# Designs tried in a protein design run: peptides against a protein of PDB entry 4U39. Part 6

Target 1, 302 residues: chain A of PDB entry 4U39
Amino acid sequence: SIKVIGVGGGGNNAVNRMIENEVQGVEYIAVNTDAQALNLSKAEVKMQIGAKLTRGLGAGANPEVGKKAAEESKEQIEEALKGADMVFVTAGMGGGTGTGAAPVIAQIAKDLGALTVGVVTRPFTFEGRKRQLQAAGGISAMKEAVDTLIVIPNDRILEIVDKNTPMLEAFREADNVLRQGVQGISDLIATPGLINLDFADVKTIMSNKGSALMGIGIATGENRAAEAAKKAISSPLLEAAIDGAQGVLMNITGGTNLSLYEVQEAADIVASASDQDVNMIFGSVINENLKDEIVVTVIATG

## One batch from the design tools (peptide; aimed at target 1 V263 S272)

Design b1_p9_4 (made by RFdiffusion4)
Pose (drawn by RFdiffusion4):
Structure b1_p9_4 (pose): chain A 294 residues (1-190, 197-206, 209-302), chain P 9 residues (1-9)
Amino acid sequence: SIKVIGVGGGGNNAVNRMIENEVQGVEYIAVNTDAQALNLSKAEVKMQIGAKLTRGLGAGANPEVGKKAAEESKEQIEEALKGADMVFVTAGMGGGTGTGAAPVIAQIAKDLGALTVGVVTRPFTFEGRKRQLQAAGGISAMKEAVDTLIVIPNDRILEIVDKNTPMLEAFREADNVLRQGVQGISDLIALDFADVKTIMKGSALMGIGIATGENRAAEAAKKAISSPLLEAAIDGAQGVLMNITGGTNLSLYEVQEAADIVASASDQDVNMIFGSVINENLKDEIVVTVIATG
Amino acid sequence: SVFYVGKKP
């Protein structure tokens, strides 16, 4: 019983993307103060929060509103989260709802005893000062409210995509990366959570590599461990979760080769949760998701 | 598919 909660617009898209990618084994909850944006969620459960406070008009990039909105819906949320063994709280930081409400929601999930993993994006630098400041204040709050917070620096999306990809696609990729963050773990729980719990505090950074071809597992792993999303050296990690995903042509040669690349770059005595998952919708593509904690 | 939990493999 693992629940992925998209909070605010940032999470709304990630949840959508996850659903779009048919990510299995999770119950999705889209939570928003913005009734209009929420009605776009492909989530079976759409929780409008702060209905009394925001009247479906959203938080206006005011984290305080997203918070008060979440606090207002404190009871509705717990009801939705009860029974969750694990809650992914996925949101965009810098907003109002995502920045405000996610900590409230993730904290509720944490109090509910669920393994609370917050997976959020820090706003692109270009989103400006308000976005940056609020997320920083928000990311700070997400850390206090989750067991593990995987923070995806959107600015690093721009290093990854072609220099000329339009902004719309840059935001879109941030959504996918958020999805890639949650799927990277949720695919490994579809197992004693104490395992993953022992891997889940402090902040966490993740990396992704995608490759195709003859030498792809290594290409993907190398790209994953060196990825701009992954801002710090992995040898600094106390725990590392690795996810290898490929087509039905995923060989153990490829799997271990990528594992060897991720492993050699990690500390020797590192705790590790490693999985490889077959995605029939993949052909020659292979995706390594690496999440380091420490 | 493989799954591993523990020290470095």

Design b1_p9_4_s1 (made by RFdiffusion4, then SolubleMPNN; from b1_p9_4 with S1P Y4H)
Fold by OpenDDE base, seed 3:
Structure b1_p9_4_s1 (fold): chain B 302 residues (1-302), chain A 9 residues (1-9)
Amino acid sequence: as target 1 above (302 residues)
Amino acid sequence: PVFHVGKKP
């Protein structure tokens, strides 16, 4: 089974966005120290952590409180994660709960033998130096606790959105990029396409790889496959070129009109931009909601 | 506490 755990405010917003976008084949768990915020989750499973420590009042933007809250609730987290083959831990780093609890939850998942994937955001520079420093500590702790850690640099989202984009929309786009990172992987396992992958294929690319980069490309029209692939490999979310990656996981998602030719064209573009010795695995997904859109997601590991 | 929001049937 695949479980997605949203940890703290940002992680729970991302989980809500996943549910709203009908991400299939996953179980959603919302985790928070704030009981009021947790009640707003759309997740089927809601877990309040650190109830004794915080009394449901949240972590006060303190990662040590988030950490201790997860440690207090360890047995409950273990029971919620039991029997998962794969666990996504999603969080906005820089806060109290997400930054402190996500590494503890990830370690619990890993200790249970699940393929543990972190999908986390770095805070925007405008959120201030304190959040950046807290995020850096949480990301460091996540690296040790996961098989693969996808880190989304929120400042790079500002390169994808209009400069006039309201701050609230920039945060919604961060939640959407977290969704795309989880869905780009989970769909390869859970959602049928023209080329299906199994869990073993994904595990080969993601097991004990440490940090990963994600690129996303979206296009429509006659050259949509090639354009989406080119956008994915040149994505502002890629802090480095994919040519240095030891492994590449590629998702090519389209509507019911997605052709095998378009899948091959997109795969060839990503392969041509990658090292010749790269372990590349690609899958295709059919999403009827995309109509004429193609979404290419590239995850570079190693 | 884990709350299952029971799907109303």
Scores: peptide ipSAE 0.015, ipTM 0.503, DockQ to the pose 0.017
OpenDDE base, seeds 1, 2, 4, 5: peptide ipSAE 0.008, 0.007, 0.007, 0.008; ipTM 0.533, 0.507, 0.420, 0.524

Design b1_p9_4_s2 (made by RFdiffusion4, then SolubleMPNN; from b1_p9_4 with Y4H)
Fold by OpenDDE base, seed 3:
Structure b1_p9_4_s2 (fold): chain B 302 residues (1-302), chain A 9 residues (1-9)
Amino acid sequence: as target 1 above (302 residues)
Amino acid sequence: SVFHVGKKP
């Protein structure tokens, strides 16, 4: 089974966005120290952590409180994650709960033998230096606790949105990019396509790889496959070129009109931008909601 | 506490 665990405010917003976008074949768990915020989760499983420590009042933007809250609730987290083959841990780094609890939850998942993937955001620069420093500590702890850590630099989201984008919409786009990172992987396993992958294929690319980069490209029209692939490999979310990656996981998602030619064209573009010795695995997904859109997601590991 | 929000049928 695949489990997605949203940790703290940002992680829970991302989980809500996944549910709203009908991400299939995953179980959703919402974790928070704030009981009021947790009640707003759309997840079937809602877990309040650190109830004794925080009394449901949240972590006060303190990562040490988030950490201790997860440690207090360890047995409950273990029970909720038991029997998962894969666990996505999603969080917005820089806060109290997400930053402190996500590494503890990730370690619990890994200790249970699940393929543990972190999908987390770095805070925007405008959120201030304190959040950046807290995020850096949480990201460091996540790297030790996961098989693969996808880190989304929120400042790079500002390069793919309009400069006039309201702050609330920029946060919503960060939640959407977290959704795209989880869905881009989970759909390869859970959602049928023209080229299906199994869990073992994904595990080969993601097991004990450490940090990963993610690129996303979206296009429509006659050259949509090539355009989406080119946008993915040149994505502002890629902090480095994919040519240095040891492994590449590629998702080519389209509507019912997605052709094998388009899948091959997109795969060839990504392969041509990658190292010749790269272990590239690609899958295709059919999403009837995309109609004429193609979405290419590239995850570079190693 | 794990709250299962049971789908009311």
Scores: peptide ipSAE 0.012, ipTM 0.495, DockQ to the pose 0.016
OpenDDE base, seeds 1, 2, 4, 5: peptide ipSAE 0.007, 0.007, 0.008, 0.007; ipTM 0.525, 0.518, 0.464, 0.519

Design b1_p9_4_s3 (made by RFdiffusion4, then SolubleMPNN; from b1_p9_4 with Y4H V5S)
Fold by OpenDDE base, seed 2:
Structure b1_p9_4_s3 (fold): chain B 302 residues (1-302), chain A 9 residues (1-9)
Amino acid sequence: as target 1 above (302 residues)
Amino acid sequence: SVFHSGKKP
C-alpha cells in the first residue's frame, strides 16, 4: 500500500490538492498540531499530534514543538503507517509542525520498513531568514530519515509563474508542485498506462539515495512529447542538471491519445540529457483529464 | 539500462 502523509499546514494543503486532483491508489493521512487547521483537511485519516504539548493550538512556528509533538504521538503514527510499502512524507519546511514533525514521521515510516520518500518545499526568500534557517535544519533531518528526499525550492516557482502572481497563488503553485512530485511517482505504481512500473522498479531508484531533484514539463501540440521532456530537464525546479544523476525516474502522463511514439520520444530526450551509466526507469500514465497535454515528471537521484 | 517492466502490479 502507498500512504501519503501531509505534515503541518503546507503538507496538508498539498494533500488537499492531491485529493482535489483525484490522485488514485494512495491513502491520505493529514497530520497537524493545529486542530482547527486539521479539521479543514480532506484526508480520510486525520491525526492530531502533540495534543498534550500544544492543546491543539499549533507549534507556534517552532520546529522543536513540532518534533516533540510527533514524539508524543509516536505510537499513533506507527499504527497509521503500519503495513505501508511506501510512504510519502510531504511538508512545507520552515514552519513549526512540518519542519519538526516530518523528520520524526519519516523515521517512523523507515523503521517500519516502508520505502520513505520526502517531498518538501523550501520557503520563499520573502518568508524571511528565520524560515530559511529552520527549513535548512528540517531538510538536514529529513535527509537522514528518508530513502529519497525531493526538495522543491519555492523561489524557483517564481521563475515559472507571472511576475504579477499574488503571493497566495505562489503558495498554491508550491502545493501543486508538491502534488506533482507525489503523483509523478505514485501514478507509476498505482495508475495504469502504456508502460507500467512495479513497486520494485521504483524502490530500486529511490532506496537509500538521499537527495533528489525534480523537473516538470507540460506541453501541447504536435511536438508536445519532445517539448514536455525538454521543459522537464530544463525545469527551474532542478537546482542542477540531471547530468551526473545515478538514477532517473521518469513519468510521461498524457490523455487517451498518448502514443507509444510520444512516450519513446520523451524518454529518449531525457536519456540523452542523462549520464550514459544512469539507471533510468520510465513509465507512462493515462489521465483522461489531460486532453491534449503531456506532463513529463523527472526525478533525478544520487 | 532502460528497464521496461511490463508487469502489472
Scores: peptide ipSAE 0.010, ipTM 0.484, DockQ to the pose 0.117
OpenDDE base, seeds 1, 3, 4, 5: peptide ipSAE 0.006, 0.005, 0.006, 0.006; ipTM 0.408, 0.403, 0.443, 0.412; seeds 1, 3, 5 fail the geometry check

Design b1_p9_5 (made by RFdiffusion4)
Pose (drawn by RFdiffusion4):
Structure b1_p9_5 (pose): chain A 294 residues (1-190, 197-206, 209-302), chain P 9 residues (1-9)
Amino acid sequence: SIKVIGVGGGGNNAVNRMIENEVQGVEYIAVNTDAQALNLSKAEVKMQIGAKLTRGLGAGANPEVGKKAAEESKEQIEEALKGADMVFVTAGMGGGTGTGAAPVIAQIAKDLGALTVGVVTRPFTFEGRKRQLQAAGGISAMKEAVDTLIVIPNDRILEIVDKNTPMLEAFREADNVLRQGVQGISDLIALDFADVKTIMKGSALMGIGIATGENRAAEAAKKAISSPLLEAAIDGAQGVLMNITGGTNLSLYEVQEAADIVASASDQDVNMIFGSVINENLKDEIVVTVIATG
Amino acid sequence: ARNVVEIRT
């Protein structure tokens, strides 16, 4: 019983993307103060929060509103979250609802005893000071409210995509990366949560590599461990979760070769949760998701 | 030595 909660617009898209990618084994909850944006969520459960406060008009990039909105819907949320063994709280930080509400929601989930993993994006630098400041204040709050907070620095999306990909696609990739963050774990729980719990505090950074071809598992792993999303050296990690995903042509040669690359870059005595998942919708593509905690 | 929770699918 793992629930992925998209909070605000940032999470709304990630949840959509997850659903679009048919990520299995999770119950999705899209939570928003913005009734209009919420009605775009492909989530079966659409929770409008702060209905009394925001009247479906959203938080206006005011985290305080997203928070008060969440606090207002404190009871509606717990109801939705009860029974969750694990709650992914996925949101865009810098907003109002995502920045405000996610800590409230993730804290509720944490109090509910669920393994609360917050997976959020720090706004692109270009989103400006307000976005940066609010997320910083928000990411700070997400850390206090989750067991593990995987923070995806959107600015690093721009290093990854072609220099000329339009902004719209840059935001879109941030959504996918958020989805890639949650799927990277949720695909490994579809298992004693104390395992993953022992891997889940402090902040967490993740990396992704995608590759195709003859030497792809290594190409993917190398890209994953070196990826711009992954800002710090993995040898600094106390725990590492590794997810290898490929087509039905995923060989153990490829799997371990990538595991060896991720492993050699990690500490020797590192705790590790590793999985390889077959995605029939993949052909020659292989995706290594690496999440380091410490 | 590493402590690995290995998952194969």

Design b1_p9_5_s1 (made by RFdiffusion4, then SolubleMPNN; from b1_p9_5, 7 letters changed)
Fold by OpenDDE base, seed 3:
Structure b1_p9_5_s1 (fold): chain B 302 residues (1-302), chain A 9 residues (1-9)
Amino acid sequence: as target 1 above (302 residues)
Amino acid sequence: SRKITLILQ
């Protein structure tokens, strides 16, 4: 089974966005130290952590409180994650709960033998230096606790959105990019396409790989496959070129009109931008909601 | 779908 665990405010917003986008074949778990915020989650499973420590009042933007809250609730986290083959741990780094609890939860998932993938954001520069420093500590702890860690630099989202985009919409886009990272992987396993992957394929690329980069491209029209692939490999979310990656996981998602030719065209573009010795796997997904759009997601590992 | 709200106290 695949489990997605949203940790703290940002992680829970991302999980809500996944549920709203009908991401299939996954179980959703919302974790928070704030009981009021947790109640607003759309997840089927809701877990308050650190009830004794925080009394449901949240972590006060302190990562040490988030950490201790997860440690207090270790047995409950273990029970909720038990029997998962794969666990996505999603969080907005820089806060109290997400930054402190996500590494603890990730370690619990890994210790249970699940393929553990972190999908986390770095805070925007405008959130201030304190959040950036807290995020850096949380990301470091996540790297030790996961098989693969996808880090989304929120400042790079500002390169994809209009400069006049309200701050609230920039946070919604961060939640959407977290959704795209989880869905881009989970759909390869859970959602049928023209080329299906299994869990073993994904595990080969993601097991004990450490840091990963993600690129996303979306296009429409006659050259949509090529354009989406080119946008994915040149994505602002890629802090480095994919040519240095040891492994590449590619998702080519389209509507019911997605052709095998378009899938091959997109795969060839990503392969041509990658190292010749790269272990590249790709899958295709059919999403009826995309109509004429193609979405290419590239995850570079190693 | 039974919303299992595990409010673990």
Scores: peptide ipSAE 0.024, ipTM 0.596, DockQ to the pose 0.016
OpenDDE base, seeds 1, 2, 4, 5: peptide ipSAE 0.000, 0.006, 0.019, 0.000; ipTM 0.359, 0.386, 0.599, 0.428; seeds 1, 2 fail the geometry check

Design b1_p9_5_s2 (made by RFdiffusion4, then SolubleMPNN; from b1_p9_5, 5 letters changed)
Fold by OpenDDE base, seed 3:
Structure b1_p9_5_s2 (fold): chain B 302 residues (1-302), chain A 9 residues (1-9)
Amino acid sequence: as target 1 above (302 residues)
Amino acid sequence: ARKIVLILQ
């Protein structure tokens, strides 16, 4: 089974966005130290952590409180994760709960033998230096606790959105990019497409790989496959080119009109931008909601 | 869908 755990405010917003976008074949778990915020989750499973420590009042933007809250609730986290083959841990880094609890939850998932993937955001520069420093510590702890860690630099989202985009919409786009990172992987396993991958294929690319980069490209029209692939490999979310990656996971998602030719064209573009010795795995997914849109997600590992 | 709110105290 695949489980997605949203940890703290940002992680729970991302999980809500996944549920709203009907991401299939995954179990959603919302984790928070704030009981009021947790009640707003759309997840089926809701877990309050650190009830004794925090009394449901949240972590006060302190990562050490988030960490201790997850440690207090270790047995409950273990029970919720038991029998998962894959666990996504999603969080907005820089806060109290997400930064402190996500590494603990990730370690619990890994210790249970699940393929553990972190999908986390760095805070925007405007959130201030304290959040950036807290995020750096949480990301470091996540790297040790996961098989693969996808880090989304929120400041790069500002290159994808209009410069006049309201702050609230920039956070919604961060939640959407977290969704795209989880869905781009989970759909390859859980959703039938033209080319299906199994869990073993994904596990080969993602097991013990450390940091990963994610690129996303979206396009429509006659050259939509090529354009989406080119946008993915040149995505502002890629802090480096995909050249030098040891592994590449590619998702090509389209509507019912997605052709095998379009899948091949997109795969050839990503392969041509990758090293010759790269272990590239690609899958195709049919999403009827995309109509004429193609979404290419590239995850570079190693 | 039965929302099982496991508020484990």
Scores: peptide ipSAE 0.006, ipTM 0.464, DockQ to the pose 0.016
OpenDDE base, seeds 1, 2, 4, 5: peptide ipSAE 0.006, 0.019, 0.012, 0.007; ipTM 0.395, 0.442, 0.421, 0.414; seeds 1, 2, 4, 5 fail the geometry check

Design b1_p9_5_s3 (made by RFdiffusion4, then SolubleMPNN; from b1_p9_5, 5 letters changed)
Fold by OpenDDE base, seed 1:
Structure b1_p9_5_s3 (fold): chain B 302 residues (1-302), chain A 9 residues (1-9)
Amino acid sequence: as target 1 above (302 residues)
Amino acid sequence: SRKIVEILQ
């Protein structure tokens, strides 16, 4: 089974976005120290952590409170994660709960033998230096606790949205990029396409790889496959070129009109941008909601 | 990669 755990406010917003976009084949768990915020989750499983420590009032933007809250609730987290083959831990780094609790939850998942993938955001620069420093500490702790950590730099989202985009919409786009990172992997296992991958293929690319970068490309029209692939490998979300990666996981998602030629064209573009010795795997997914769109997701590991 | 060629074949 695949489990997605949203940790704290940003992680729970991302989980809500995943549920709203009908991401299939995954179980959703919302984790928070704030009981009022947790009640707004759309997840089937809602877990309040650190109830004794916080009394449901949240972590007060303190990562040490988030950490201790997860440690207090360790047995409940273990029970909720038991029997998972894969666990996604999603959080907005820089806050109290997400920054402190996500590494603890990830370690619990890894200790249970699940393939543990972190999908987390760095705060925007405008959120201030304190959040950025807290996020750096949380990301460091996540790297030790996961098999693969995808880090989304929120400031790079500002390069792909309109300059007049309201702050609230920039946060919604961060939630959407977290969704795309989880869905880009989970769909390869859970959703049929022209080329299916198994869990063992994904595990080969993601097991004990440490940091990963994610690129996303979306296009429509006659050259949509090539354009989506080019956008993915040149994505502002890629803090570095994919040519140095030891592993590449590629998802090519399209509507019912996705052709094998388009899949091949997209795969060849990503292969040409990667090292010759890279272990690259790719899958295709059919999503009827995309109609004329192609979405290419590239995850570079190592 | 060799794996891409094997899948597309």
Scores: peptide ipSAE 0.007, ipTM 0.501, DockQ to the pose 0.233
OpenDDE base, seeds 2, 3, 4, 5: peptide ipSAE 0.006, 0.006, 0.006, 0.005; ipTM 0.456, 0.375, 0.335, 0.382

Design b1_p9_5_s4 (made by RFdiffusion4, then SolubleMPNN; from b1_p9_5, 6 letters changed)
Fold by OpenDDE base, seed 4:
Structure b1_p9_5_s4 (fold): chain B 302 residues (1-302), chain A 9 residues (1-9)
Amino acid sequence: as target 1 above (302 residues)
Amino acid sequence: ARKITLILQ
């Protein structure tokens, strides 16, 4: 089974976005130290952590409180994650609960033998230096606790949105990018396409790889496959080019009119931008909601 | 209605 665990405010907002977008084949778990925020989660499983420590009042933006809250609730986290083959741990780094609890939860998932993938955001620079420093510590702790850690640099989202985009919409886009990171992997396993991957293929590319980068490209029209692939490999979300990656996971998602030729064309573009010795796997997914769009997701590992 | 499971300590 695949489980997605949203940790703290940002992680829970991302999980809500996944549920709203009907991401299939996954179980959703919401974790928070704030009981009021947790009640607003759309997840079927809701877990309050650190009830003794925090009394449900949240972590006060302190990662050490988030860490201790997850440690207090270790047995409940273990029971909620038990029997998962894959666990996505999603969080906004820089806060109290997400930054402190996500590494503890990831370690619990890994110790249970699940393929453990972190999908996390760095805070925007405008959230202040304290959040950036807290996020750096949380990301370092996540890297040690996961098989693969996808880090989304929120400042790069400002390159793909309008300059007049309100701060609240920038956070909503961060939640959407977290959704795309989880869905881009989970759909390869859970959703049929023209080329299916199994869980063993994904496990081979993602096991013990450390940090990963994600690129996304969307296009329409006659050259949509090539354009989507080119946008994915040049995505602002990529902090580095994919040419240095030891592994590449590619998702090519289209509507019911997605052709095998378009899948091949997109895969060839990503392969040509990657090292010759790269372990590349690609899958295709059919999403009837995309109509004339193609979405290419690239995850570069190593 | 999806069954919501609240795991409260």
Scores: peptide ipSAE 0.027, ipTM 0.606, DockQ to the pose 0.016
OpenDDE base, seeds 1, 2, 3, 5: peptide ipSAE 0.015, 0.016, 0.025, 0.006; ipTM 0.499, 0.494, 0.597, 0.430; seed 1 fails the geometry check

Design b1_p9_6 (made by RFdiffusion4)
Pose (drawn by RFdiffusion4):
Order: sequence, then C-alpha cells, then structure tokens
Structure b1_p9_6 (pose): chain A 294 residues (1-190, 197-206, 209-302), chain P 9 residues (1-9)
Amino acid sequence: SIKVIGVGGGGNNAVNRMIENEVQGVEYIAVNTDAQALNLSKAEVKMQIGAKLTRGLGAGANPEVGKKAAEESKEQIEEALKGADMVFVTAGMGGGTGTGAAPVIAQIAKDLGALTVGVVTRPFTFEGRKRQLQAAGGISAMKEAVDTLIVIPNDRILEIVDKNTPMLEAFREADNVLRQGVQGISDLIALDFADVKTIMKGSALMGIGIATGENRAAEAAKKAISSPLLEAAIDGAQGVLMNITGGTNLSLYEVQEAADIVASASDQDVNMIFGSVINENLKDEIVVTVIATG
Amino acid sequence: SRNVVSIHT
C-alpha cells in the first residue's frame, strides 16, 4: 500500500506522467488548491484542498496559502492517506500548493507511520527569486516532514537537455524527472520497508542515465552516476538505491555491469537497495535510476 | 563489505 501524492501543480504533472507511464503498484492522489488544474490530473483520487480558503482558485504561489489550504484539509488528507505503508509526496517547490501543502501532507503521512518520501523539484533558476526563495523555504520544510526527501534541481535539467530545447520542454522534463524519481523507487516495491526505511535521512539526490546500444548498461550507469541531477559525489552517500530498467533483453551481464559502475563509485560498506526491473515497453533503451542518501 | 538488498524482476 504505497501512495504517490502529487501536491500542487508540480506533483500534478508528475503524477500524470507516472500514470502516463503506467507506473504500477501505487495509488495516486492528486492534491491541489486549484480546482481547474486539479481536474487535469489523471489521478483517480483528486483532492481539492483549501476549498474553503482558495475556492478552487489555487494558492497563487503563496506557500502560506498552500499550507493553510492543507491544514484546512488536514482531516481529508489523513483519511486519504490512512493505510498507506509508504507515501510519496511529489511536488514542485517554489509554488504555493506544492511548496506549502506538501510538507503538511508529507508530515501527515509521516505521522501516519508511512514511509514518507518526498520527491520534489527545486524550481529552475529562471523561475526567478520568488520561486527560488519559496522552494528553499519549502524544501527546508519538506526535510522536516519526510523520512527521505529526493530533491531534483531543475536547473540541472538544462544541462541534460539540448541547449535549445524550449522552456516548455524543459518544464516537461522536470515532470518526467520527478516521475523518474518516484518510479525509480516505486518499481522496487510492486520487501521489508525497514530495508528501504533504513535507506530513508538527511536530503537525497538522484541521478538518471538513459542509454541504448551495445554498451548501454555501462553507458546508462555512467550517465546515471555522473548525471547533473546528481549534484554530489556518491562516495559521500551513506545509502544508495539503484534501479535498473530495461527491455526483456535486459541481461545480468548488463545489470551487474551497471551495478559494478554504481558500486565502485559508492563507498564499499554502503548500504544498498538495488533492483532491476523489466519494462516491456522498452526496446533497446535502458534507464538507471540512482538515489543517494548522505 | 557491502550490505545489498538485491532485487531482480
């Protein structure tokens, strides 16, 4: 019983993307103050929060509103979250609802005893000062409210995509990366949570590599461990979760080769949760998701 | 030595 909660617009898209990618084994909850944006969620459960406060008009990039909105819906949320063994709280930080509400929601989930993993994006630098400041204040609050907070620096999306990809696609990739963050773990729980719990505090950074071809598992792992999303050296990690995903052509040669690359870059005595998952919708593509904690 | 929870699906 693992629940992925998209909070605000940032999470709304990630949840959509997750659903679009048919990520299995999770119950999705899209939570928004913005009734209009929420009605776009492909989530079966659409929770409008702050209905009294925001009247479906959203938080206006005011985290305080997203917070008060979440506090207003404190009871509706717990109801939706009860029974969750694990709650992914996925949101965009810098907003109102995502920045405000996610800590409230993730804290509720944490109090509910669920393994609360918040997976959020820090706004692109270009989103400006307000976005940056609010997320910083927000990311700070997400850390206090989750067991593990995987923070995806959107600015690093721009290093990854072609220099000329339009902004719309840059935001879109942030959504996918958020999805890639949650799927990277949720695919490994579809297992004693104390395992993953022991891996889940402090902040967490993740990396992704995608590759195709003859030498792809290594190409993917190398890209994953060196990825711009992954800002710090992995040898600094106390715990590392690795996810290898490929087509039905995923060989153990490829799997371990990538594991060896991720492992050698991690500390020897590191705790590790490693999985490889077959995605029939993949052909020659392989995706290594690496999440380091410490 | 590493402590690894290894999963292959």

Design b1_p9_6_s1 (made by RFdiffusion4, then SolubleMPNN; from b1_p9_6, 6 letters changed)
Fold by OpenDDE base, seed 4:
Structure b1_p9_6_s1 (fold): chain B 302 residues (1-302), chain A 9 residues (1-9)
Amino acid sequence: as target 1 above (302 residues)
Amino acid sequence: ARNITLILK
């Protein structure tokens, strides 16, 4: 089974966005120290952590409280994650609960033998230096606790959205990018396409790889496959070029009119931008909601 | 959908 665990406010918002976008083949778990925020989760499983420590009042933006809250609730986290083959741990780094609890939860998932993938955001620079410093500590702890850690630099989202985009919409876009990171992987396993991957293929590329970068490209029209692939490999979300990656996972998602030619064209573009010795896997997914769109997701590992 | 809330006592 595939489980997605949203940790703290940002992680729970991302999980809500995944549910709203009908991401299939995954079980959703919402974790928070704030009981009121947790009640607003759309997840089937809701877990309040650190009830003794926090009394459901949240972590006060302190990562040490988030950490201790997850440690207090270890046995319940273990029970909720038991039997998962893959666990996505999603969080907004820089806060109390997400920053502190996500590494603990990731370690629990890994110790249970699940392929453990972190999908996390760095805070925007405008959230202040304290959040950036807390996020750096949380990301460091996540790297040790996961098989693969996808880090989304929120400041790079500002290169994708309009400059006049309200702060709240920038956070919604961060939630959407977290969704795309989870869905781009989970769909390769859970959703049939023209080229299917199994869990073993994904495990080979993602097991013990450390940090990963994600690029996304979306296009329409006659050259949509090539355009989507070019956008993915040049995505602002990539903090570095993919040519240094040891592994590449590619998802090519289209509507019912997605052709094998378009899949091959997109794969060839990503392969040509990658190192010659790269371990590349690619899958295709059919999503009837995309109609004329192609979405290319690239995850570079190593 | 059954909402299962796990609250540590």
Scores: peptide ipSAE 0.022, ipTM 0.587, DockQ to the pose 0.016
OpenDDE base, seeds 1, 2, 3, 5: peptide ipSAE 0.006, 0.007, 0.006, 0.000; ipTM 0.389, 0.437, 0.438, 0.429; seeds 1, 5 fail the geometry check

